# Peptides against a protein of PDB entry 8YR4: the designs that were tried, part 91

Target 1, 309 residues: chain A of PDB entry 8YR4
Amino acid sequence: PRGSPALQLVVLICLGLMGLERALNVLVPIFYRNIVNLLTEKAPWNSLAWTVTSYVFLKFLQGGGTGSTGFVSNLRTFLWIRVQQFTSRRVELLIFSHLHELSLRWHLGRRTGEVLRIADRGTSSVTGLLSYLVFNVIPTLADIIIGIIYFSMFFNAWFGLIVFLCMSLYLTLTIVVTEWRTKFRRAMNTQENATRARAVDSLLNFETVKYYNAESYEVERYREAIIKYQGLEWKSSASLVLLNQTQNLVIGLGLLAGSLLCAYFVTEQKLQVGDYVLFGTYIIQLYMPLNWFGTYYRMIQTNFIDMEN

## One batch from the design tools (peptide; made by RFdiffusion4, then SolubleMPNN)

Design b2_p16_4_s4 (from b2_p16_4, 14 letters changed)
Fold by OpenDDE base, seed 5:
Structure b2_p16_4_s4 (fold): chain B 309 residues (1-309), chain A 16 residues (1-16)
Amino acid sequence: as target 1 above (309 residues)
Amino acid sequence: LEEKLKELEEEIKKEF
């Protein structure tokens, strides 16, 4: 934002808070490991109570590992409201200026309400996509990279390789299956619009339908259109379940391989019981944001297609 | 999570 030094400072504070969220995603599992190890060693109550209190405070700042409900995330979201409003207003003014440069024939051929709806959709699409990329995609990719580095340095290179292969396979399958699903969703949306257009046309011609006693015929044609829509909706919904189960299977296999390897190293006394709990906790923290990645990738694709039109 | 996914899909469907 070149026009306001205050908004530039807010952006820098938000970037600093994003860095703090990444540090919390590593520290929270470490403190949880330390609690489990202190409990296993039957450590004195004072050391345990301090570590538990510190863990709960860090967990309050983090907000459950998704980074969506923590104090740091909420503070970032609050500060970002003014930056989003500035970006939205700038996009709206650019679209509005461009609409005023268009020919009078273009404005006379379109309903003013349709033009305004296209402008509002364009603004929401661009601002939503930018906020989404900055606050969900980039942080999740950063957490994966930090996770690979952390496990490679503090556990063994094999753990870093398992996380790398699991996350790479997860992202690749999410993209491939989402591309495949997009065909079913487009077919569903086209049939939904055709079904709605038929219902509106029948209701606008209500007097003519009554005059010919054609009500039963129009209801049956609408029923056939609904059945055809539901057949496409089922394919879309079934493909979503298939995506979610494929994602769950990949994470489950990564969790299984890493958990077995942790358990083996604990039996050999190379790792402590807390390190087993750390691995499981950290993988679950990576999975929670990634579960949304399929919905989000689809949103990105639809927004790009709508901006090319 | 499924309700928020449906709400997000419905918000995405309303925006799109």
Scores: peptide ipSAE 0.007, ipTM 0.448, DockQ to the pose 0.114
Fold by OpenDDE base, seed 4:
Structure b2_p16_4_s4 (fold): chain B 309 residues (1-309), chain A 16 residues (1-16)
Amino acid sequence: as target 1 above (309 residues)
Amino acid sequence: LEEKLKELEEEIKKEF
């Protein structure tokens, strides 16, 4: 952010916190491994208790699990509010200035309320996309790269290859299937807008509808529009389930291949039991942000589709 | 508007 050294410092702190999250994503599985190894070795209670306490503290900082945001992520999000507000305001002012530069013919052809709604959606879309790229995409890609490096260095190179292939396939399929879904979402949103427009038109013409006793006809016409909408909604929702299932299958196959390979290396005494647990824990940790990746990428595409309308 | 929003997003990305 140009012109505010305070906001620049906040951005640097947020980047530092993002780096700390990356470190935690590696450390948490390592500490969990160490707990499993200490339990296997029947280590003294003092060593075990200290390692467990340290793990729980690191896990509190990291977060992770269905619905739990970590302390570091929450602190980053809190500090980022001012930066987001600065960016949002700048985008809003640029959109507003651009709207004033548009020809009078463009303004006369549009309702002021539609123009404002497009501007608000545009601002929300850009700020949402930027926040998503910075806080979800880039960190997740970094965690994947760190994971590949970690598994390639501390495990056999085959583990790094499995993670690479699994994550590359996951990302590629996520993009391709989400682009394929965009057509169903566009069709759904267009039909939703058309259904809403029919309801508004019928209600604005209420007196005319009453005069002609056409209430039953307007209700049936609205019902047909709802049925058509629901047919498109079903395609959108079914395509979402297909995306989620494809993602789950890719990660399941990666987890299977890597877990079998870990188990084999544990039987060969090349790895410890804790290393098997580390691999499974780390892959599951990568899955959670990636599942959000599919969700937010879908939100971004929705916002772009909603700007075309 | 969408193209200009993409250009604006790229400019914002260059200023971050």
Scores: peptide ipSAE 0.006, ipTM 0.385, DockQ to the pose 0.043
Fold by OpenDDE base, seed 1:
Structure b2_p16_4_s4 (fold): chain B 309 residues (1-309), chain A 16 residues (1-16)
Amino acid sequence: as target 1 above (309 residues)
Amino acid sequence: LEEKLKELEEEIKKEF
């Protein structure tokens, strides 16, 4: 952020913490591997206890498999609050200044409360998008690249290829299916707004409706609009289930192929039992941020569609 | 509005 050296330092610290999270994502599986190998070798208790204590400490820093509950992630989120507030306020002021530059005809055609709601949605959407890109998308892509490099260097090149193909297919299908879903979501939101507008118009004209005894007719028109909305909502929800199942199948196939290959190399004594556990743990760690990718991409698209309308 | 939001996002990225 230009103009605040304190906020620039906070951004640099947050970037350093993001680098630490990437290092933890590699180290935690390695230490877990080492525990399994030491248990298999029946190593002395002192070596095992030190490795377990170190693993638990690293796991506390990393957090649960989502990384969202770890000490480093919580510290990063806490420090970022001030940067987010600065960015949000800047976006809000830029939207507000732009609204004042708009023509009088635009302001006369819109209620001030609706304009403010659009501005608030806009600010929230931009701030949410930026935070999501910086803290979820970029780190997840970095974790995938680091994973491919790690498995290619320390495992057989076939493991790096499986991870590359699995993650590339997962990302491609996530984008393509989500773009396809956007059409259903736009249609749903448009019909929701139309249904709401009819309800508001009927309620504003309640005296006229009462005068003509047209209450039953207005209720039936509203019911038809709800049924049409629910048909579009079902398509949106069903398309979401299809996305989630497609994602689960791709990860499941990648996990199956890699786990079978790892098990085979363990039987050939080329890998240790701990390396099998490392592969499974690492793939599950990559999956959790990617599952959020589909959810936030949906949220971003919702917010953009809600701003277009 | 989406183009202006992207331009605004790029301006915000340049001012970071």
Scores: peptide ipSAE 0.006, ipTM 0.372, DockQ to the pose 0.041
Fold by OpenDDE base, seed 2:
Structure b2_p16_4_s4 (fold): chain B 309 residues (1-309), chain A 16 residues (1-16)
Amino acid sequence: as target 1 above (309 residues)
Amino acid sequence: LEEKLKELEEEIKKEF
């Protein structure tokens, strides 16, 4: 943000908090491993209680339960509100200035309420995309790279390879299946607009429909258009389930391969029982932001398709 | 308007 040193400081603090989230994503599984190892070794209560208390404190800072946000993420989100508001206002003013530079012919062809709705959708899409890229995409890619490095250095090159192949295949299939779904969504949106246009035309011509007693005919045509729409909606929704199931299968295969390999190395006394629990915990922790990645990538494509229409 | 919104997104990305 140019022109406000206070907002620049807030951005730097938010970047520092994002770095702390990356450190917590490594430390939380390590402390959980240490608890399992101390329990297995029947370690003295004082060492166990300190490690458990430290783990719970780190887990409070991280969050990452199903639907729970951590303290660090909440603090980052709170501080970012002012930066988002500055960005939104700047985009709104640029759009508004640009609308005033447009020709009288462009303004005469559009209603003021439609122009404002386009401006509001544009501002919301830009600010949503930027916030998503900075706070979800970049951190998720960083967590994957940190995970590959960690498993390659502290376990074995085979674990780093499994995580690399699993995450690369997950990202590739997410992109390919989402691009394949985009055609079903475009076809659905086109048929929705056509069905709505037919309903509006029939209702605007209400007097003519009444004059010819054609209400039953118009209702049957609208029913046929709805059935055609629902056939496309079903393809869109079924393709979403297929994407989610494909993602689940890739993560499941990566978790299976890595868990079997970890169990084998525990039987050979090369790894401890806590290292098995660490691997499972860390893979599930990497999966959570990736599941959001698939959802938001779909929302991004939606916003682009909904802008193209 | 969409092309100009994309250009505006790219300019905003350069000014961040």
Scores: peptide ipSAE 0.000, ipTM 0.365, DockQ to the pose 0.042

Design b2_p16_5_s1 (from b2_p16_5, 9 letters changed)
Fold by OpenDDE base, seed 1:
Structure b2_p16_5_s1 (fold): chain B 309 residues (1-309), chain A 16 residues (1-16)
Amino acid sequence: as target 1 above (309 residues)
Amino acid sequence: SLLEKLKKEFEEERKA
């Protein structure tokens, strides 16, 4: 935000909080590991109680990996409201200024309500895109990289490789299947708009339809349009199920491979029981944001299309 | 489902 040092400070604080969230994503599993190890060793109550209390405090700050329920995430979201409002207003004013620079012929050809709807779509698309990139996409990629580094340094290099292959395959399949799905979704939306337009046109011309006793004909045309829409809707929904199932399988295979390897190393006394729990906890934490990645990618694509129009 | 729910929540927050 140029021109407001206060908003620049808020952005820096939000970036600092994002860094803290990344640190918490590493620390929470480590403390959970330590609890399991202390329980296994039958450690003194004072050490256990301190570690449990510290874990619960860190977990409160983190919010369980959903990104929405943690204190740090909520504080970040709260502070970001002012930055979002500033960005939204700036985009809205730029769109409004651009609309006033457009030719009289463009304005005469469009209804004021359509122009406002285009402006609102543009503003919300830009603001939404920026927020999702900064707060969801970038952090998720950072957590994956941090995870690969952590497992490569503190575990065996094989764990880092499993996480790398699993996440790379997951992201690649998510992109490819989402791009494939986007065709079905566009077709669905186009048919929905066409069906709605026909219904509105038929209802606006109801006197003419009555005069020619064409009600049954218009109803049948509307029915055909609905059937065509439902066929496209089914393809869209079925493709979503396929995406979700593919994602679940990839994560399941990664979890299986890594869990078996971890269990083996625990039996070989190279790792502790807590390290097995760490791995499972960390993979689940990575999975939660990744499940949204397909949503974000699709939203990014939609918002880019809405910005080009 | 969760995706559609959050998209719906985001669309509802956009309408508010």
Scores: peptide ipSAE 0.013, ipTM 0.471, DockQ to the pose 0.108
Fold by OpenDDE base, seed 2:
Structure b2_p16_5_s1 (fold): chain B 309 residues (1-309), chain A 16 residues (1-16)
Amino acid sequence: as target 1 above (309 residues)
Amino acid sequence: SLLEKLKKEFEEERKA
């Protein structure tokens, strides 16, 4: 962004974080391999525990393999909000100012029906996705239940309990934080509609604006409305990052507890190295649908709010 | 466009 050194620094930090995500994508598998090797070699517990803890920490930074819910990705997304808002505001103001510079003939030729058709295409796409999301929610919940039962029966009651507590806490926090976010989303949508209405009214009254040479005044008024909208958008987006990070923390703690316990039982020769690999793989497999569940629940709620407006 | 913004928000929410 030209003209803001602070935003340029944020862009550079975001690029650095993207580089770190790529490094984590290589390091996480390496550390996981090292754990398997240390377990196979019957390495001392202290070395194993340190490697497991380091792996889980790196996995926490990375998130669900794609990095989308990792700490680094969340931090990048959080920092990028301001850059996105700056860019969007500049584009919106440039379009709006250009519309006010256009000829009367262009404004008279503008059909209201085209704006409605654009809105209807948006809503139809949302509804189609909602159906897809609902059909994925039930299977995801079933997979979690099956996973809890599997770990309880084949490993130890402690593993089943860890998974149960982790998943229950994850779901509960997902719901609670999403309900909390709904407030910010509703406020954002209300302000978006108000900002849009103001822009539409200004453009419909183009002749009057031209007659009074009030184009600069209308642009500044629209700028203020965008800034107010972006303040609410930031709260909505920041609350999303907070949700993702909370989810990442819960799963990270579950993975840490279960991985340490599994590693301990392998050192005590109660479990095999294969059981550790199985546990880690299965937890990651359960996490992926859960991450999507959180996204889906958010999208469902967003769409319900967007349909109520 | 508002649609591109909505689509982008939707894609960002889907990528999140």
Scores: peptide ipSAE 0.007, ipTM 0.453, DockQ to the pose 0.164
Fold by OpenDDE base, seed 3:
Structure b2_p16_5_s1 (fold): chain B 309 residues (1-309), chain A 16 residues (1-16)
Amino acid sequence: as target 1 above (309 residues)
Amino acid sequence: SLLEKLKKEFEEERKA
């Protein structure tokens, strides 16, 4: 935001908090590892109590693994409200100014309520797209890269390769299956709108339908439209289950390969028992935001299509 | 599913 140094400072603070969240995503598994190692070694209570207290504090800052419930994430979201409001208002005023520059002929051909709805959709689409990119997509990709680097440096190159292959395959399949699924969702939405339009038209013409005793015929046509909609809804829902199962399978295979390799290195005394727990915990932490990636990708695509219309 | 609930919550929070 060029016009307010205060908003620029808030953006910089939010970027700093995003960096802190990335550091916490690495530190929390490390401290959990250290607790497991101290318990295994039967370390003195004072060292264990300090490490547990530090872990709980870091976990409070990080949140429950979705990142959305952590103190740092909540503070970031709170500070960003002012930036979002400023951006939304600026986009809304630009769209409104552009609508006033359009020819009288364009306005006479459209209902005022439709013009306002187009403006609202445009503003929501732009602001939503920016929010999803900055707060969900970019941080998730950053966590994956940091994870690959961490495992490659502190464990073995084989762990970094497993995480790289697993996450690359996961993202690729998520995109491909989401694009395939989007066709079914569009067909479902089109049929939903057509079914709703028929119901509204039948209700608006209620007197005519009653005059011809055509109530049973209209109900049967509406039932057929619902059955057709439900057939498309089933395909959309089944495709979501297939996506989730494919994602679960890819993560399961990555977890299996990495866990077996970690267990082997623990038996050779190259890694500690805590390192096995760290690997499993870290992979699950990477999986949690990725589970939403397909939803975010689809929302981004929908917002782009809504901006082009 | 938890995904549909959270998607619905997210669509509701975005409409609010």
Scores: peptide ipSAE 0.013, ipTM 0.482, DockQ to the pose 0.104; fails the geometry check
Fold by OpenDDE base, seed 4:
Structure b2_p16_5_s1 (fold): chain B 309 residues (1-309), chain A 16 residues (1-16)
Amino acid sequence: as target 1 above (309 residues)
Amino acid sequence: SLLEKLKKEFEEERKA
């Protein structure tokens, strides 16, 4: 933001807080490992109580693994409100100035209310897209990369490979199945709009329908439109269940392979019991944001399509 | 075109 040094400082603080969230995503599993090891060793209460208190404090800063409910994420979101308002206003003014540069022929061919609705959708789509990309997609990809590096360096190269293959397969299947699902959702939305339009047209023409005693015919046509809509809704909902199940199977297979390998290394005394718990905790922390990735990808894809129109 | 300008401005605002 070139116009305000105060907003530039807020952006730098938000980037610093994003870096702190990445550090917390590594530290929280490490402290949880340390608690399990201290419990296994029957360590003195004072050492255990300090480690537990430190873990709970770090977990309060991190939140519930999604990053959405942590103190650091809430503080970042709060500080970002002013930046988002500045960016939104700048985008709105750019769209408005561009609309004024368009030919009179373009304006005469469109209703002013349609032009404003396109401008508002454009502004909200751009600002939403950028916020989702910067605060959800990029951090999740960073956490995956950090995880691969961490497991490759501190466990074994095989753990890094399992996480890499699992996350790559998960992301690829999420994209492919989400693109396939988008066809069913578009068909459903089109049929919903057509069903609504038919109901509105029948109700606006109520006097004509009454004059011809055509109420039973209009009700039956509306019933057929609802049945057709429900058939498309079922395909959309079933495709969502299939996406979620496919995601769960990929994560389950990765968790199984990694957990068996970790258990084997614990039996060989190469790893501690806490390291087994760390692996499981870290994979679950990666899974929670990734479960929303399909929703973010769909929002991104929808916003791009709405901007091409 | 407008999307590319906005993306470029956002990248410039992120670098500045």
Scores: peptide ipSAE 0.000, ipTM 0.359, DockQ to the pose 0.035

Design b2_p16_5_s2 (from b2_p16_5, 9 letters changed)
Fold by OpenDDE base, seed 5:
Structure b2_p16_5_s2 (fold): chain B 309 residues (1-309), chain A 16 residues (1-16)
Amino acid sequence: as target 1 above (309 residues)
Amino acid sequence: SLLEELKERFEKEFKA
């Protein structure tokens, strides 16, 4: 935001808080590992109590990882409200200025309410997509890269490779299956609009339908349209379940491979019991924001389809 | 599209 040094400072603070979230995502599993190791060694209560208290404090700051309601994430979201409002207002004013540059013929051919609805959808979609990319996609990709580096340096190159392969397969399958699902969603939306148009036309011609006693015929045609819609809705919903299950399977296989490898290294006394818990905890922390990624990517595609129309 | 022009303008305003 070039016009306000105060908003530029808020953006810099938000970027600093995003960096702090990345540090917390590494530190929280490390402190949890240390608790498990101290419990295994039967360490003195004072050391254990200090480590547990520090862990709980760090966990309060982090929350459940990327996209969770931790203190740092909430503070970032609170500070970002003014930046989002400035961005939204700037986009709204640009759209409004562009609408005033359009010819009178364009305005006379369209309902003002439809133009305002397109402008509002456009603004909400752009601002929502940008906020999602900045606060969910980029941080999650950063956490994956940090995870690969961390496991490669402090465990073994094999752990970094497992995380890399698991996350690469997860992202690739998410994109491919979501592009495949988009066809079913477009077909569903087209059939929904056709079913709604038929219902509106039947209700607008209510007097004619009554005059010809055609009520049963119109109800049966509407029933057929609903059945056709539900067949497309089922394909869309079933394809979503398939996406979620495929994602769960990829994460499950990555967790299995990494957990078995970690357990093996613990048996060989190369790693401690706490390192096994660290790996599982960190993979679950990566999975939580990625589970939302499929929902948000779907929202992105919906907003893009709604803007192409 | 208006969206691509808005996206390019936004990328230019955010990168600058």
Scores: peptide ipSAE 0.006, ipTM 0.371, DockQ to the pose 0.036
Fold by OpenDDE base, seed 1:
Structure b2_p16_5_s2 (fold): chain B 309 residues (1-309), chain A 16 residues (1-16)
Amino acid sequence: as target 1 above (309 residues)
Amino acid sequence: SLLEELKERFEKEFKA
């Protein structure tokens, strides 16, 4: 936001809070490891109590895995409201000015309510996409990179490789399956609109339908359109289940491979019991944002399609 | 994911 130094400062604070969230995503598992190690060593209560209290405080700042319930995330979201409102208003004004530059023929061919609905969809799509990229996609990619670096440096290169392969496969399959699903979703939406248009047309022409006693014929045509819609809806829903299951399998295999390797290194006394817990905790923390990544990719695609129209 | 469907339903309900 070039026009307001106050909003620029808010953006910088939000970026600082995003950096703090990344630090918390590393520190929380480390402190949890330290608790498990202190419990295993039967450390004195004072040291244990301090570490537990520090962990709970860091966990309060981070929130429950999704980050959405954490104090830092809530503070970031609160501060970002003003930036979002500024961005939304700027996009609305740009769309509105562009609509006024369009030819009279374009305006005469469209109802004013439809034009406003397109403008509202466009604004919401751009603002939603931007917020999604900045607050979910970029941070998740950063956490993956930080995770690969951390495990490669502090554990073994094999752990970094497992995380790299697991996350790369997860992201690739998420993109490929989501692109495949987008075809079914588009077909479903097109058939939904066609079914609705037929129902509206039949009801607007109800006098003609009644004059020809064609009520049963119109009902049967509507039933056929619903059955066709439900067939496409089923394909869309089934493809979503397939995506979720594929994602679950990839994460499960990565967790299995890494957990077995970690357990082996603990038996060889190269790692401590706490390091096993750290690995599992960190992988679960990566999974929670990644589950949204398929969501985000569809939202991105939908918003791009809605901007091209 | 399920959260997409929830978010889309929520966006459809809030824009309706």
Scores: peptide ipSAE 0.017, ipTM 0.516, DockQ to the pose 0.111; fails the geometry check
Fold by OpenDDE base, seed 4:
Order: structure tokens, then C-alpha cells, then sequence
Structure b2_p16_5_s2 (fold): chain B 309 residues (1-309), chain A 16 residues (1-16)
């Protein structure tokens, strides 16, 4: 944000908080490992209680791994409200200025209410995309890289390779399947708009429909449009289930391969029981933001499709 | 077009 040193400071604080979240994402599994090891060793209660209390405090700061419910994430989101408002207002003004630069022929060919709706959708889409990129995509990619480095250094190069292959495959399949889904979503949205337009047209022409006793005909046409919409909605929803299941299978296979390898190294006394728990916990922590990745990527695509129409 | 231009302007403003 140019021109406001206060907002620049808030952005820097938010970046610092994002760095703290990355540190917490590594520390929380480590402390959980340490608890498991201390329990296995039958360590003194005082040491165990301190480690558990520290873990719970770190977990409160991190949140439940489902994304944004941690104290640090909530504080970041709270501070970001002013930055988001500044960004939104700037985008709105840029869109509005650009609309005024457009030819009179472009304005005469469109209804003012439709233009405003496109502008509002545009602003929301761009602001949503940026917030998503900054707060979900970049952090998740950072956590993946940190995970690969951590597992490669402290476990074995094979663990880093498993995480790398699993996450690369997950991201690639997420993109490819989501691009494939975009076609169904576009078709669904187009048919939704057509169905709505038909309903509005029928209701605006209510007197004409009554004059010709054509109510049954208009209802049947509307029914056919709904059935056609539902067929496209089913394809969109089924493609979503397929995406989620594909993602779940990739993570499941990665978790299986890594867990078996970790169990093997524990049996060879190269790793501790807590290290097995750490691996599983960390992979699950990566999965939760990545599942949101699919949701936000869908939201972004929806917003782009809604602007193309 | 408008979205791409907005995206490019936004990338320029966010990189700036």
C-alpha cells in the first residue's frame, strides 16, 4: 500500500505473523512428538506437565489446523481488515475510472445495473483472489517446502521425497481436475442464468400468459429448464466429489507410504515412536490447508466465470 | 479483457 506508512507497518506485522504461523506448524508436531517420547520413557510428571502445557499453548496460537481459527491467524485477519478495505477501495476506483474511459457505444449496449454488478463481482473476485494467494496459497507452499527440508534433514531423504512427490501430485491433480471442472461450472452457470431469465420473462409477461391461458405451458418450459440445470448441477457436484476423493487418495497414499517407512525405521531403532506421530501429524496439518485450497480455487474460478458471463 | 487488465494492474500495484 503506497502512501500510508501505517498500513505498510500493518502489512509487515501481518508478514511477521505469517512467519510465526510457519514456525508454529513445525513446533506443534515437535512438541507432540516430545510428549509421546516422554510418555514412552515414563518421564517425571513435572517434565511431562510442562511439555503438555507448552504444547497446548502453541496449539492455541496455531489453531486446529483447519485454517484460520488460531489466535495468530485471527490476529492477522483482524489487522488485515484495514489493508483489505484499502485494497478493495482502490480496485473499485480503478474499475470505476476504467468504466468512465470506455466508449459511449459500450455503455449504450449495456444496462447500467449489469455494469455495476460486473464491477462489484470484479472487485470481490480480485480482492478474494489476493487474500487467498497471500493467506492460503503462499503459506501452504511454504509449509510444504519447510516440511520437505525438515523431513530430509531430520529423518531421511526418502521422507522428503515422499512428501515432495505427494504434494506435487496433489497440486498438479488439483489444478488439472479443477480446470476440467470449470467447464461444468460454466455450463451450469449459463443454464442457471437462462432459467432465471425465462422465469423473469414469463413473470413480466404475466398478462400475456393469462390472456392466452398459457400458464401450464410456461410452467412446463420452466420445469424443463430446471431439469436441464439439475443435470449440469449434478455434473458440477459429482466433479467436486471426484476432486475431493482424488485429493484424499493422494494424501492417503502419501500417508501410507511415509507411515510404513517411518514404522520400519522405528523398528530398526533409527527413529523414535514420537517421530512416527510427528510425521502423521505434520501430513494431516498440510492436508487441511490444501483442502481449503480446492475450495478457494473453486471460489476464484466461480468468480472468474461469473465475470465472463 | 477487463479482468486481465485489472489483474495486470493489480500485479503491477502489488509488486510496486
Amino acid sequence: as target 1 above (309 residues)
Amino acid sequence: SLLEELKERFEKEFKA
Scores: peptide ipSAE 0.006, ipTM 0.378, DockQ to the pose 0.039
Fold by OpenDDE base, seed 3:
Structure b2_p16_5_s2 (fold): chain B 309 residues (1-309), chain A 16 residues (1-16)
Amino acid sequence: as target 1 above (309 residues)
Amino acid sequence: SLLEELKERFEKEFKA
């Protein structure tokens, strides 16, 4: 934000907290590994108790992973409220000033309530898009890259390759299936609007419908429109299930390949039992935000289309 | 979850 040094400092603190959250996503599995190894070795209670206490403290800071309400994430969200409000107000004022620069003919052709609704949609779309990019999309991509580097350096290059191939395939299929699904959702939304318009027109012309005793005919037309809508809704919902199942299969195959390889290296005494637990825990942590990535990608695309209109 | 609340908020804003 140009013009407020205080808001610039808050943005820098939020970026620092995002970096800390990325570090916690690596440290929490490492400490959990260490607990499993200490339990396996029957280590002294004092060492075990210290490691467990440290793990619980780190887990409190992290929360349940990306998208969970950890202390660091809550603190970041709290500090970001002022930046979001500043950005929202700036976008609202820019849209409002632009509306005043538009010709009288443009204002006479549109109802004032429709103009305000377009302005509110525009502001919400821009602020929502920015928040999703900064707090969900970018951190998730960073966690994937950090994961690939970590597994490549501390396990074996084969683990880094498995995570790379799994996440690349997951992201590619998520994009492709989401773009395919967007066509069904647009068709559903268009039919929903047409069904709603027919219901509104029938209700506005209620006296005319009563005069001609056409109530049964209007109800039948509305039923046909609902059936057509439900056929499109089913395609949209079925396409979502297909997306989720495709994502689950890709993660399942990556988890299987990596878990088998980890188990093999534990039998060869190249890795410890805790390293098997670390791999499984870390892959599940990467999966949690990725499960929503298709929803975020679709929202980003819709917000871009709504800003172009 | 915050993700469910954000999803519901976004679904409400996109359904409106």
Scores: peptide ipSAE 0.007, ipTM 0.421, DockQ to the pose 0.207

